Peptides against a protein of PDB entry 6RO1. Designs and how they scored, part 125

Target 1, 216 residues: chain A of PDB entry 6RO1
Amino acid sequence: LGKEIEEYIHKPKYCLPFLQPGRLVKVKNEGDDFGWGVVVNFSKKSNVKPNSGELDPLYVVEVLLRCSKESLKNSATEAAKPAKPDEKGEMQVVPVLVHLLSAISSVRLYIPKDLRPVDNRQSVLKSIQEVQKRFPDGIPLLDPIDDMGIQDQGLKKVIQKVEAFEHRMYSHPLHNDPNLETVYTLCEKKAQIAIDIKSAKRELKKARTVLQMDEL

## One batch from the design tools (peptide; made by RFdiffusion4, then SolubleMPNN)

Design b2_p22_8_s2 (from b2_p22_8, 8 letters changed)
Fold by OpenDDE base, seed 1:
Structure b2_p22_8_s2 (fold): chain B 216 residues (1-216), chain A 22 residues (1-22)
Amino acid sequence: as target 1 above (216 residues)
Amino acid sequence: MEEMEKKNEEELEKVKEKLEKR
């Protein structure tokens, strides 16, 4: 359910209007959860799919993320890694593919104009921590329908299932049953996304510093 | 920094007010 909503919000068609400087976004790269960061900028790169000649535009968002200091020593050659829970870390501008955005907040922060000084980047971490203190139940998300204007009937059915499931969880503590049927349609869309990621990875291999490039 | 913190506080209040109206 939550993962099915995530598949809509990270689509460039829906999320690009909301990727303004200062927007809070959550970044995940496979097993690496960076948590909440702040959008600095985004860029569109023209890509051409080598097999179809179709224009497949790549979207890279620069996000201020709390990174491990160990990963920063090798930042010229290695992908950024998230700070450990016990680590202070350092805020860095990380180029991220738009599909790695697992959440987009309704919150948009004011950020320093110059992010070259470490103190200016670390001030943004303080601002994120202040947002987290003010929202103990979690940072508020953009509504996919009301804020993002997503009209997809698949998403509406997912939301209705979530609401009906939440309403059932509140109304009955009773067990069982794992009906497996919804996994198959996710596999075909995941295969198409994997093809689009593979075309994206080929063009990005020219720019060694983007998150998800090193796993090919 | 203080002016930025104040502006961020005002933005968080606006976000809270919008959530309370939903």
Scores: peptide ipSAE 0.461, ipTM 0.913, DockQ to the pose 0.719
Fold by OpenDDE base, seed 5:
Structure b2_p22_8_s2 (fold): chain B 216 residues (1-216), chain A 22 residues (1-22)
Amino acid sequence: as target 1 above (216 residues)
Amino acid sequence: MEEMEKKNEEELEKVKEKLEKR
């Protein structure tokens, strides 16, 4: 269910209007969870599919993320890695493919205009930590219908199933999972996203500094 | 820095008020 909603919110046609400077976003690359970061900027890259000659636009978001100090030393040649739990880390602007956004918050922060000084980047980490303290149950998400205006009937059915599942968890803790039909529409959408990821990876392989998922 | 923190606090309260009305 949560993964099904994620597959809608990271689609460029829905999320691009909300990728403004200061927007809180969650970034995940395979096993690497960066947690919550802040959008700095986004760019559209022209791409041509090598097999069809079709124009497939790629979207790169610059996100201020908490990275390991090891990633800072190798940032010109290696992909950024998240800070270890016991590590302070450092806030760094990381170019991220839009499909690596696992969540988009309703929160949009005021951020420093100049992020070149380390202190200005670390002030944004303090602002994220303050948001987390103010929302102990989790940072609030953009509503896909009410905030993002998504009219997709498949998403409306997913949300209705989430609400009905939550209501069932509150009313009866035991009996009957009819989750079989939802798995098939998930597999097709996940397959389309996996194709779009694979096309995006082939082109951005020229840009060794862009955060991307490795080829499975 | 303090003015930015104040503006962020005001934005967080607006987000809370919007969530309570849904």
Scores: peptide ipSAE 0.461, ipTM 0.912, DockQ to the pose 0.688
Fold by OpenDDE base, seed 3:
Structure b2_p22_8_s2 (fold): chain B 216 residues (1-216), chain A 22 residues (1-22)
Amino acid sequence: as target 1 above (216 residues)
Amino acid sequence: MEEMEKKNEEELEKVKEKLEKR
């Protein structure tokens, strides 16, 4: 369910209006969870699809993220890595593809105008930590319907299922049922399998399209 | 810095108030 909502919110047509400087966003790249960062700016890059010559615009958001200091030393050739849980890390401006945004907050921070000084970047981490302290149950998200104005009927059906699931979960007298973690893990696994099936179907469709072009 | 922290606190309070009204 949460991953199905993520598939809508990370779409450029929905999220770009909300990617203003100071917006809190959660960044995840494959196995690398950067957690919460702050939008600095975004850019639309013209990209040409290699096989069709069609303009496929890439949307890149510069996000101030807590990075491992080890990854920064190698930054000439390697992508930034998230700071370890026990590591202080360093706040760095990282170019992120918009589809790697796993969440967008309703919170928009005031940030320093000059992010070149380390202290100014590190002050933004303190601001994120203050937000996390003020919201112990998690940083508040943009509502996809009420805040983002998404009219997609598929999303509305997903949200209704989430709300009905949450209502059943919160109305269940066993909030402490050890089976709840199992249900969450099963829901996450099911959501991952659904993504993997959708990805595999897309790759199969691309591979068929390439094979059909090699037969021409 | 302090003015930025104050403005951020005011923003967080507005966000809380909006969440309590939903």
Scores: peptide ipSAE 0.454, ipTM 0.911, DockQ to the pose 0.723
Fold by OpenDDE base, seed 2:
Structure b2_p22_8_s2 (fold): chain B 216 residues (1-216), chain A 22 residues (1-22)
Amino acid sequence: as target 1 above (216 residues)
Amino acid sequence: MEEMEKKNEEELEKVKEKLEKR
């Protein structure tokens, strides 16, 4: 259910209007959870699928993320890695493919205009930490229907199922109903999207170090 | 920096008020 909502939210058709500078977004790359970061900008890259000749536009969002100090040394050749829990880390502007956005917040922060100074980047971390203090139960998400205006009937059915599941889960904590079958068909679509992304990454590797470059 | 912090506090209050109305 939550993953099915994520699959709509990260679609460029729906999320791009909300990727303004200062928007809080959660970034996850496979096993690497960067947590919450702040959108700096986004760009559309022209890509041509190498196998079909079809135009497959890539959407790259520059996100200010808390990165490990190790990622700073190899920033020209290696993908940024999240800061370890006990590590101070450093806030860095990381180019992220839009499908790596696991969540989009309703919160939009004011950020420094110049993020080249370390102090300006670290001020944004303080702002994120203040948001987390103000929302102890979690940073508020964009509503996919009310905020994002998504009219997809599949999403409406997923949300109705989530609400009905939450209502059932709060009323009966023991019904793990494994609706596994609907997860498998979505996993196959995700696998096809992952193949399309892998082909697209090979072309972006020529232009700039983007998150997920190390799998090529 | 203080003006930015103040503006961010005002935005967080608006977000809270919007969530309480849902």
Scores: peptide ipSAE 0.460, ipTM 0.912, DockQ to the pose 0.717

Design b2_p22_8_s3 (from b2_p22_8, 12 letters changed)
Fold by OpenDDE base, seed 2:
Structure b2_p22_8_s3 (fold): chain B 216 residues (1-216), chain A 22 residues (1-22)
Amino acid sequence: as target 1 above (216 residues)
Amino acid sequence: MEELKKKNEEELEEVKKKLAER
C-alpha cells in the first residue's frame, strides 16, 4: 500500500510542481536511506535512451541531505552515502533522480540563499530537526489527491485501502502496547541489517575486484 | 539566521492549522 502510493508520487507528471526550493523530501537510493532532506533546485536533462534512440528526459533534483563525512572525501568517484546513526554527518547538496524520492512533505522551509558555507547548510539540518520535533508522529506528507491533484482511480482505491487499514490499526488495542515500540525498533533494526548486509556485499565485491587486479 | 527560524516557525504553525482543518 505505502509503496504503491510512492509509485504515483515520484512520477514527474505529479511531483515536479511541488519540487520548489525548501520543500522537504525523503530520499532513498537502493539500500541507502538518507531520510528527510530539503530541495535546493530542480533540473530537466535531455537524455537519449542508448537502445531505442528515444528522448528520455532525466529529472534531477538537487537535495540537501545529511551525508557521511567518509563518502564526501571520495566525492569525485563515489556516490554520497547517508550519515550513520551515530555520526553527526554533514549536510551536502546531492543530485538525486526524481524517482528516488520516497516521500514529499507539505512542509516548505525557508532556506539560506547561499548554501556554500557549512554553517548555512547545518542551519537547514536544525530546521529539519525542528520540523521532526513539532511532528513526533512523522513529517506531514503532501496529500496525493487534495494537494497534488492526482485523479488516478488506482491511487484513489489504494488510499481508501490505506485509510481503512489505518483506522483498523489505530482502533486496535495493541496500538498503545509498549511492545509496539519494540516492533518498530525491530522493523528499523531489520531494515538497517538489510542495508548493512547490502553494504557489506558491495564492499566484499569491491575488495574481490581489487584482489583480482593485484593478481593481474 | 533568526529571521529564517521565525519564518519557519510561522510556516509550521500554518501547516499544523491546515492539517487540523482536514
Scores: peptide ipSAE 0.450, ipTM 0.911, DockQ to the pose 0.714
Fold by OpenDDE base, seed 3:
Structure b2_p22_8_s3 (fold): chain B 216 residues (1-216), chain A 22 residues (1-22)
Amino acid sequence: as target 1 above (216 residues)
Amino acid sequence: MEELKKKNEEELEEVKKKLAER
């Protein structure tokens, strides 16, 4: 469910208006979870698709992320790595492809104008930590419908299924019942909903492919 | 730095208010 919403929100068509300086974003690159960082700037790069010669715009966002100090020493050739949980790390401005944004927060921080001093970058980490402290259940996300204005009917159906699942999960009297069996049935229902959404996404992809074939 | 903290506190209160209205 979360991953399917992520596939909508990281699309440049939807997320670019919200990638303002100070916006909290979550960055994940393959196995590397950087957690929450702050948008500094974004740029559109012209890229040419190697196979078609078509201009494919590459969107790069500069995100202030907590990086390991070890990765920074090797930074001449290696991608920045996330700081370990127990590591202080160092806040660095990392160029990130927009599709690597796993979440976008409703929170937009005021950040220092000059991020060249280490102390100014580390002050932003303190600000992120204060946000996390004030939201113990997690940093609030932009609503894809209400905040981001995404009108995609596939996303609306996904969200309605999430809300109906969450409502059933929270309204289930077994939030207080120690019976392990219900946690398994909720996990199975969550897995089934993930399968059904993967199916609905395949149908949307088919419908989009049909619409593209009717325009040819 | 203190002014940025104050502005960020105000922003967080506004975000909390919007979340409570949902």
Scores: peptide ipSAE 0.454, ipTM 0.910, DockQ to the pose 0.686
Fold by OpenDDE base, seed 4:
Structure b2_p22_8_s3 (fold): chain B 216 residues (1-216), chain A 22 residues (1-22)
Amino acid sequence: as target 1 above (216 residues)
Amino acid sequence: MEELKKKNEEELEEVKKKLAER
């Protein structure tokens, strides 16, 4: 359900009007969750499909993201990686394909005009942290219907299913359980383990593919 | 820096106000 909503909001026809400088966006690339960053700018790149000659425009948004310092040292050959939880990291402007935006906030920050100085980039991290402090339940999202004006009937049906699910979840007897925090923590741990297993299976598949290519 | 902080505080108050009106 949440993923089905993401498939609408990251479409260029819907999200581009909201990708203004200072807009808070959440970036996720495969297994790499960068969390919340700030839009710096966006560009439309002309691309031609190699097999059809059709114009397939690529939309790239430059997002100021908290990156690991380790990935920045290797940035000559590797894509930027998110900062580890215990790592300070560094704020970097990262070119991101628009379909990698997992969320768009209603919050639009004022940012420094020059982001070349490290101090100016790190000031934006402080601004994001202040937003997170002001919204302890999470950074507010743009409403797909009311804010983004999405009229798609498929999306409306997804939202109705989400609302009906949430209503059932809040009416569940566990919602009044004094052990609810413990149950949530266990559910989060289980979800993380499931992600880690999926990641490990993917890396094992890659490693097997490489080993099969080295035997040729 | 302080001016940007002030403007961001004002924006956050406006966002909170809009969310409370929904």
Scores: peptide ipSAE 0.457, ipTM 0.912, DockQ to the pose 0.662
Fold by OpenDDE base, seed 5:
Structure b2_p22_8_s3 (fold): chain B 216 residues (1-216), chain A 22 residues (1-22)
Amino acid sequence: as target 1 above (216 residues)
Amino acid sequence: MEELKKKNEEELEEVKKKLAER
């Protein structure tokens, strides 16, 4: 459900009007979670699909992100990496493909006009930390219907399923159970095992299909 | 710096107000 909503939010068709300077966005790249950063600007790049010759425009957002100092020393040849939990890190402007945005906030910060000075970039980190302090339950998201105006019936059905799940969760007798944290941890483990079984079955099916192609 | 802090405080209170009206 949450991942299905994310697949709508990061589409250029829907998110581009909201990628203004100062917008809070969450960035993930493969295994690297940068957490919350701030949009500086965006650009459209012309791209051509190698197999079809079709024009496939790429959208790149420059996002101010908390990066490891180690990744900055090698920044001429290596991609920036997120700061470790114990590391101070440094705020850097990182070019990010729009599909790597995992969330978009309703919050739009006022930021320094010049982000070349380190102190100006670090001031934005203090502003993000103040937002997190004022929203202990999490940074508020853009509503995909009310804020973003998405009319897609697939998204509306996903939202209705989320609302019906949340209503059942809060109405459940276990909601006041002192062992609720233990029950949630067991449910998460069960969900992960179900994903792993589904992935293993897919790999087994692929391997069988390859073997059948080598026998033909 | 202080002016940006003040403007961000005003924006956060507006966002909280909008969230409470939903």
Scores: peptide ipSAE 0.451, ipTM 0.910, DockQ to the pose 0.797

Design b2_p22_8_s4 (from b2_p22_8, 10 letters changed)
Fold by OpenDDE base, seed 3:
Structure b2_p22_8_s4 (fold): chain B 216 residues (1-216), chain A 22 residues (1-22)
Amino acid sequence: as target 1 above (216 residues)
Amino acid sequence: MEELKKKNEEALKEVEEKLKKR
Protein backbone atom coordinates (compact mmCIF):
# COMPACT_ATOMS: atom_id res chain seq x y z
CA LEU B 1 0.00 0.00 0.00
CA GLY B 2 2.67 2.62 0.94
CA LYS B 3 4.57 1.72 -2.24
CA GLU B 4 1.45 2.20 -4.36
CA ILE B 5 1.30 5.74 -2.95
CA GLU B 6 5.00 6.24 -3.82
CA GLU B 7 4.18 5.39 -7.47
CA TYR B 8 1.93 8.47 -7.55
CA ILE B 9 4.11 10.82 -5.47
CA HIS B 10 7.27 10.43 -7.58
CA LYS B 11 5.40 11.25 -10.82
CA PRO B 12 6.63 14.62 -12.17
CA LYS B 13 3.01 15.69 -12.83
CA TYR B 14 2.36 15.67 -9.08
CA CYS B 15 5.68 16.21 -7.29
CA LEU B 16 7.37 19.02 -9.32
CA PRO B 17 5.45 21.91 -7.65
CA PHE B 18 6.70 20.66 -4.26
CA LEU B 19 10.39 20.24 -5.24
CA GLN B 20 11.26 23.69 -3.95
CA PRO B 21 14.66 24.55 -2.42
CA GLY B 22 14.69 23.38 1.21
CA ARG B 23 12.01 20.66 0.79
CA LEU B 24 12.87 17.45 2.62
CA VAL B 25 12.80 14.40 0.37
CA LYS B 26 13.70 10.76 0.89
CA VAL B 27 15.96 9.27 -1.76
CA LYS B 28 16.34 5.58 -2.51
CA ASN B 29 18.31 4.16 -5.43
CA GLU B 30 17.93 0.38 -5.79
CA GLY B 31 19.54 -1.03 -2.62
CA ASP B 32 20.97 2.35 -1.55
CA ASP B 33 18.81 4.22 0.96
CA PHE B 34 20.17 7.75 1.36
CA GLY B 35 17.39 8.58 3.82
CA TRP B 36 16.25 12.18 4.11
CA GLY B 37 17.91 14.93 2.12
CA VAL B 38 17.08 18.49 1.15
CA VAL B 39 16.17 19.76 -2.31
CA VAL B 40 18.62 22.38 -3.58
CA ASN B 41 17.32 22.82 -7.12
CA PHE B 42 15.53 20.97 -9.92
CA SER B 43 15.94 21.02 -13.69
CA LYS B 44 14.05 19.70 -16.66
CA LYS B 45 16.40 18.16 -19.22
CA SER B 46 15.11 17.51 -22.70
CA ASN B 47 16.00 13.95 -23.59
CA VAL B 48 15.30 12.37 -26.96
CA LYS B 49 14.08 8.77 -26.86
CA PRO B 50 16.62 6.86 -28.97
CA ASN B 51 13.94 4.65 -30.59
CA SER B 52 11.16 7.18 -31.39
CA GLY B 53 12.87 10.57 -31.60
CA GLU B 54 10.20 11.73 -29.11
CA LEU B 55 11.20 14.29 -26.52
CA ASP B 56 11.04 12.54 -23.15
CA PRO B 57 11.57 15.19 -20.48
CA LEU B 58 14.01 14.03 -17.83
CA TYR B 59 13.54 15.61 -14.43
CA VAL B 60 16.67 15.90 -12.30
CA VAL B 61 16.56 17.19 -8.74
CA GLU B 62 19.73 18.27 -6.98
CA VAL B 63 19.42 16.88 -3.46
CA LEU B 64 21.78 17.48 -0.58
CA LEU B 65 22.37 13.93 0.69
CA ARG B 66 24.55 12.33 3.33
CA CYS B 67 27.12 10.40 1.31
CA SER B 68 29.93 8.06 2.31
CA LYS B 69 33.40 9.63 2.19
CA GLU B 70 34.64 6.60 0.26
CA SER B 71 32.18 7.17 -2.60
CA LEU B 72 33.27 10.81 -2.83
CA LYS B 73 36.90 9.84 -3.43
CA ASN B 74 35.83 7.69 -6.39
CA SER B 75 33.21 10.24 -7.56
CA ALA B 76 34.82 10.73 -10.97
CA THR B 77 33.18 7.49 -12.21
CA GLU B 78 31.00 6.04 -9.42
CA ALA B 79 27.57 7.07 -8.23
CA ALA B 80 27.41 8.54 -4.74
CA LYS B 81 26.68 5.98 -2.00
CA PRO B 82 24.80 6.61 1.24
CA ALA B 83 26.75 7.03 4.46
CA LYS B 84 26.74 3.99 6.76
CA PRO B 85 24.61 4.42 9.94
CA ASP B 86 27.74 4.74 12.12
CA GLU B 87 29.57 6.95 9.62
CA LYS B 88 29.46 10.74 9.91
CA GLY B 89 29.43 10.93 6.13
CA GLU B 90 29.54 14.14 4.15
CA MET B 91 26.66 16.18 2.80
CA GLN B 92 26.94 16.44 -0.99
CA VAL B 93 24.71 17.82 -3.69
CA VAL B 94 23.70 14.78 -5.74
CA PRO B 95 21.75 14.93 -9.01
CA VAL B 96 18.82 12.56 -8.51
CA LEU B 97 16.19 11.44 -10.98
CA VAL B 98 12.76 12.47 -9.67
CA HIS B 99 11.47 8.87 -9.81
CA LEU B 100 14.04 7.93 -7.11
CA LEU B 101 12.18 10.10 -4.58
CA SER B 102 10.49 7.64 -2.22
CA ALA B 103 8.92 10.35 -0.04
CA ILE B 104 8.30 14.09 0.05
CA SER B 105 7.95 15.87 3.39
CA SER B 106 5.60 18.68 4.34
CA VAL B 107 8.71 20.22 5.96
CA ARG B 108 10.54 22.88 4.01
CA LEU B 109 13.77 24.14 5.58
CA TYR B 110 15.62 27.38 5.16
CA ILE B 111 19.04 26.45 3.77
CA PRO B 112 22.27 28.44 3.37
CA LYS B 113 22.47 30.38 0.09
CA ASP B 114 26.04 29.16 -0.49
CA LEU B 115 26.45 25.39 -0.27
CA ARG B 116 30.08 25.42 -1.54
CA PRO B 117 31.54 25.47 2.02
CA VAL B 118 31.47 22.05 3.73
CA ASP B 119 30.32 23.69 6.98
CA ASN B 120 27.23 25.10 5.26
CA ARG B 121 26.34 21.66 3.85
CA GLN B 122 26.92 20.03 7.26
CA SER B 123 24.68 22.66 8.88
CA VAL B 124 21.81 21.31 6.76
CA LEU B 125 22.46 17.83 8.19
CA LYS B 126 22.09 19.33 11.69
CA SER B 127 18.79 20.86 10.56
CA ILE B 128 17.55 17.46 9.26
CA GLN B 129 18.58 15.86 12.57
CA GLU B 130 16.60 18.53 14.46
CA VAL B 131 13.53 17.70 12.33
CA GLN B 132 14.02 13.99 13.09
CA LYS B 133 14.26 14.81 16.82
CA ARG B 134 10.93 16.69 16.69
CA PHE B 135 9.25 13.86 14.77
CA PRO B 136 10.47 10.61 16.41
CA ASP B 137 7.72 8.58 14.65
CA GLY B 138 9.04 9.83 11.29
CA ILE B 139 9.31 13.04 9.30
CA PRO B 140 5.80 14.19 8.28
CA LEU B 141 4.85 13.47 4.68
CA LEU B 142 2.94 15.62 2.23
CA ASP B 143 -0.62 14.42 2.05
CA PRO B 144 -1.19 13.31 -1.57
CA ILE B 145 -4.78 14.61 -1.53
CA ASP B 146 -4.82 17.55 0.87
CA ASP B 147 -1.31 18.94 0.23
CA MET B 148 -0.49 17.70 -3.30
CA GLY B 149 -4.04 18.01 -4.70
CA ILE B 150 -3.90 14.62 -6.47
CA GLN B 151 -7.41 13.88 -7.77
CA ASP B 152 -6.62 10.40 -9.12
CA GLN B 153 -9.39 7.97 -8.15
CA GLY B 154 -6.91 5.11 -8.05
CA LEU B 155 -4.87 6.94 -5.40
CA LYS B 156 -8.02 7.83 -3.41
CA LYS B 157 -8.93 4.12 -3.32
CA VAL B 158 -5.40 3.22 -2.20
CA ILE B 159 -5.47 5.84 0.58
CA GLN B 160 -8.92 4.68 1.73
CA LYS B 161 -7.55 1.14 1.91
CA VAL B 162 -4.48 2.34 3.86
CA GLU B 163 -6.63 4.36 6.29
CA ALA B 164 -9.04 1.44 6.73
CA PHE B 165 -6.08 -0.88 7.30
CA GLU B 166 -4.38 1.51 9.75
CA HIS B 167 -7.66 2.02 11.59
CA ARG B 168 -8.14 -1.76 11.83
CA MET B 169 -4.52 -2.19 12.92
CA TYR B 170 -4.62 0.51 15.62
CA SER B 171 -8.10 -0.57 16.81
CA HIS B 172 -7.13 -4.25 16.91
CA PRO B 173 -6.58 -5.38 20.53
CA LEU B 174 -3.83 -7.64 19.16
CA HIS B 175 -1.70 -4.71 17.90
CA ASN B 176 1.05 -6.60 19.76
CA ASP B 177 0.40 -9.88 17.89
CA PRO B 178 3.78 -11.09 16.57
CA ASN B 179 1.86 -12.49 13.58
CA LEU B 180 1.14 -8.90 12.48
CA GLU B 181 4.87 -8.28 11.91
CA THR B 182 5.05 -11.41 9.74
CA VAL B 183 2.00 -10.27 7.74
CA TYR B 184 3.59 -6.82 7.33
CA THR B 185 6.90 -8.32 6.24
CA LEU B 186 5.07 -10.62 3.78
CA CYS B 187 2.90 -7.77 2.43
CA GLU B 188 6.00 -5.57 2.11
CA LYS B 189 7.90 -8.42 0.39
CA LYS B 190 4.99 -9.13 -1.98
CA ALA B 191 4.55 -5.43 -2.70
CA GLN B 192 8.35 -5.17 -3.14
CA ILE B 193 8.40 -8.12 -5.56
CA ALA B 194 5.47 -6.73 -7.59
CA ILE B 195 7.13 -3.31 -7.71
CA ASP B 196 10.58 -4.80 -8.39
CA ILE B 197 9.08 -6.71 -11.35
CA LYS B 198 7.28 -3.59 -12.63
CA SER B 199 10.18 -1.26 -11.79
CA ALA B 200 12.77 -3.74 -13.16
CA LYS B 201 10.80 -3.72 -16.43
CA ARG B 202 10.62 0.10 -16.36
CA GLU B 203 14.21 0.48 -15.09
CA LEU B 204 15.51 -1.91 -17.74
CA LYS B 205 13.88 0.56 -20.14
CA LYS B 206 15.13 3.62 -18.13
CA ALA B 207 18.58 2.26 -17.12
CA ARG B 208 19.31 2.46 -20.83
CA THR B 209 18.48 6.18 -20.37
CA VAL B 210 20.57 6.66 -17.16
CA LEU B 211 23.58 5.04 -18.85
CA GLN B 212 22.98 7.59 -21.62
CA MET B 213 23.25 10.42 -19.05
CA ASP B 214 26.86 9.47 -18.31
CA GLU B 215 27.54 9.87 -22.05
CA LEU B 216 26.06 13.46 -22.12
CA MET A 1 23.37 30.43 10.94
CA GLU A 2 21.32 31.42 14.02
CA GLU A 3 18.74 33.23 11.87
CA LEU A 4 18.27 30.08 9.76
CA LYS A 5 17.80 28.02 12.93
CA LYS A 6 15.13 30.43 14.18
CA LYS A 7 13.33 30.42 10.81
CA ASN A 8 13.48 26.63 10.70
CA GLU A 9 12.07 26.40 14.23
CA GLU A 10 9.15 28.63 13.19
CA ALA A 11 8.59 26.51 10.06
CA LEU A 12 8.57 23.33 12.17
CA LYS A 13 6.01 24.81 14.59
CA GLU A 14 3.75 25.62 11.63
CA VAL A 15 4.03 22.01 10.42
CA GLU A 16 3.29 20.68 13.93
CA GLU A 17 0.20 22.92 14.17
CA LYS A 18 -1.07 21.73 10.77
CA LEU A 19 -0.62 18.11 11.83
CA LYS A 20 -2.55 18.68 15.09
CA LYS A 21 -5.52 19.96 13.06
CA ARG A 22 -5.76 16.74 11.03
Scores: peptide ipSAE 0.478, ipTM 0.917, DockQ to the pose 0.796
Fold by OpenDDE base, seed 1:
Structure b2_p22_8_s4 (fold): chain B 216 residues (1-216), chain A 22 residues (1-22)
Amino acid sequence: as target 1 above (216 residues)
Amino acid sequence: MEELKKKNEEALKEVEEKLKKR
C-alpha cells in the first residue's frame, strides 16, 4: 500500500512542480536508504528510447544527501553510498533519477547559494536535523491529492483501500479480506516503471555517475 | 548563516500552521 502511493509521487508528471531548490525529499536506491535530503537543482535531459525511437525525457534531480566517506574517495567512478548508522558521513550533492524519490515533503528550506564549501553543505544537515526535531512523528509529506493535485482514480482507490485496511487492522485483527487483485495491477505498473528506469539508467550511465537502481 | 536559520524557522512555522488547519 505505501509502495503504491510512492509509484504515483515519483512520476515526473506529478512531482516536477515540487522539485524546487530547498525541498526535502527522501531517496532510496535498492537496499541503500539515504533518508532525507534537500533538492539543489533539477534538469531535464532529452533522451530517445533505444527500442522505439520515442522521445523519453530523463529527469535528474541534484540532491544534497548524507553519504559515506568511503564512497566519496571513488566518487568519480563509484555511486555514492549512504552513511552508516554510526558514521558521521558527509553531505554531498548527488545526481538522482527522479523515480528514486520515495517521498516529497511539504517542507522547503532556505539553503546556501554556494554548496562547494563543506561547512555550507554541513549547515544543511543541521537544518534537516532541526526539521526532524520539530516533527518527531515524521517529516510532513505533500498530500498527493490536496497538495499535488493528483486526479488519478487509481490513486484515489489505493488511498481508500489504505484507509479501509488501516481501519480494519485497528478495529478487526481477524478478517482476512482477499482484495488482492488491485495490488497486482499496481505491481504491473511498477514493473513497467522499473523497465523504463532500466532504459533511462543505461543512457545516464554514459554521461556521469548518477544514483540509479542496479538490476536485481 | 543566521538569516537562513530565521527564514527556515519562519518556513517551519508556516508548515505547522497549515497542518493545524487540516
Scores: peptide ipSAE 0.479, ipTM 0.916, DockQ to the pose 0.682
Fold by OpenDDE base, seed 2:
Structure b2_p22_8_s4 (fold): chain B 216 residues (1-216), chain A 22 residues (1-22)
Amino acid sequence: as target 1 above (216 residues)
Amino acid sequence: MEELKKKNEEALKEVEEKLKKR
């Protein structure tokens, strides 16, 4: 259901009118979740499909995203990586293909005109954090029907199913079930264990590098 | 910086008011 809605929202026909400077968007590339960023601009690039010779226009949105400092030190050829949960990171303008937008917010921020200074980019992160504080249940999304004007009957049927599911979920007395806290704590524990395994592997790699320096 | 903060606070209030009307 939520993924089926995403497949409509990221279509250039529907989303391009809403990709104005300052629009909040969520970016996900494969396993890399950048979370919420801010649109700087978008561009249409002419592309030719190598196998058909057909004109396939690429839509690229420049998004200000919180990136790891490690991914920025490696030359212009490495894809930006999201900041680690324990890392401050740095806000960087990243070119993103429009189909990698997992969500579009109703929120449009005022941003600095010059994003070259680090302080100006970091001020936008503070603005995103203020939005997150005001909306603890999640950053508000564009409504696909009311805001985006999508008339697709497939999408309308998906939304009706989501609303009917949400209504059933919220009407279920299990919202106070200690087992839901157990599922959330198990999902958080699984996420924390995945972070701890990645941290422990990195410490083991550092310790192995130190041991290799003592053998020289 | 402070002017952008003020404008963003106003923009967020407008979004909150629109969400309360839905």
Scores: peptide ipSAE 0.482, ipTM 0.918, DockQ to the pose 0.658
Fold by OpenDDE base, seed 5:
Structure b2_p22_8_s4 (fold): chain B 216 residues (1-216), chain A 22 residues (1-22)
Amino acid sequence: as target 1 above (216 residues)
Amino acid sequence: MEELKKKNEEALKEVEEKLKKR
């Protein structure tokens, strides 16, 4: 359910109007969770699909993210990596494809105009930490219906299922069970596995389509 | 720096007020 909502939120058709400088966004790339960062700017890149010649525009967002210092030493040839939990890290502007945005916040920060100084970038980390302190239950998300104006009937059906699940969860006697956190963690893991299976099936279908084109 | 802190605090209060009305 939450990840079916994510598949709508990261679509350029819906999210581009909300990718203004200072918008909080959550970034995930494969196994790398960068957590919450701040949008600096976005750009549209022309791309051509190699097999169809069709124009497939790529959208790149520059996001200020907390990166490991080790990844910065190799930054000429290696992708930035998230800071370890025990590491201080450093805030860096990272180019991110829009489909790697796992969440978009209703929060938009005022940021320094010049992000070249390290102190200005680190001041934005302090601002993110203040937002996290104000919202202990999690940074508030954009509402896909009320804030983003998404009219898709598939999304409306997903939201109705989430609301009906939440209502059942809060009405259930187990909502006061001390083991509930363990049950939630298991449900999140199960939801992750179901998506990894769906992505792997999509990649296998793409790879089969490429192999069939090389045999023609 | 202090001006950005003040503006961000005002922006967070506006978000908190919008969430309380839903």
Scores: peptide ipSAE 0.480, ipTM 0.918, DockQ to the pose 0.795

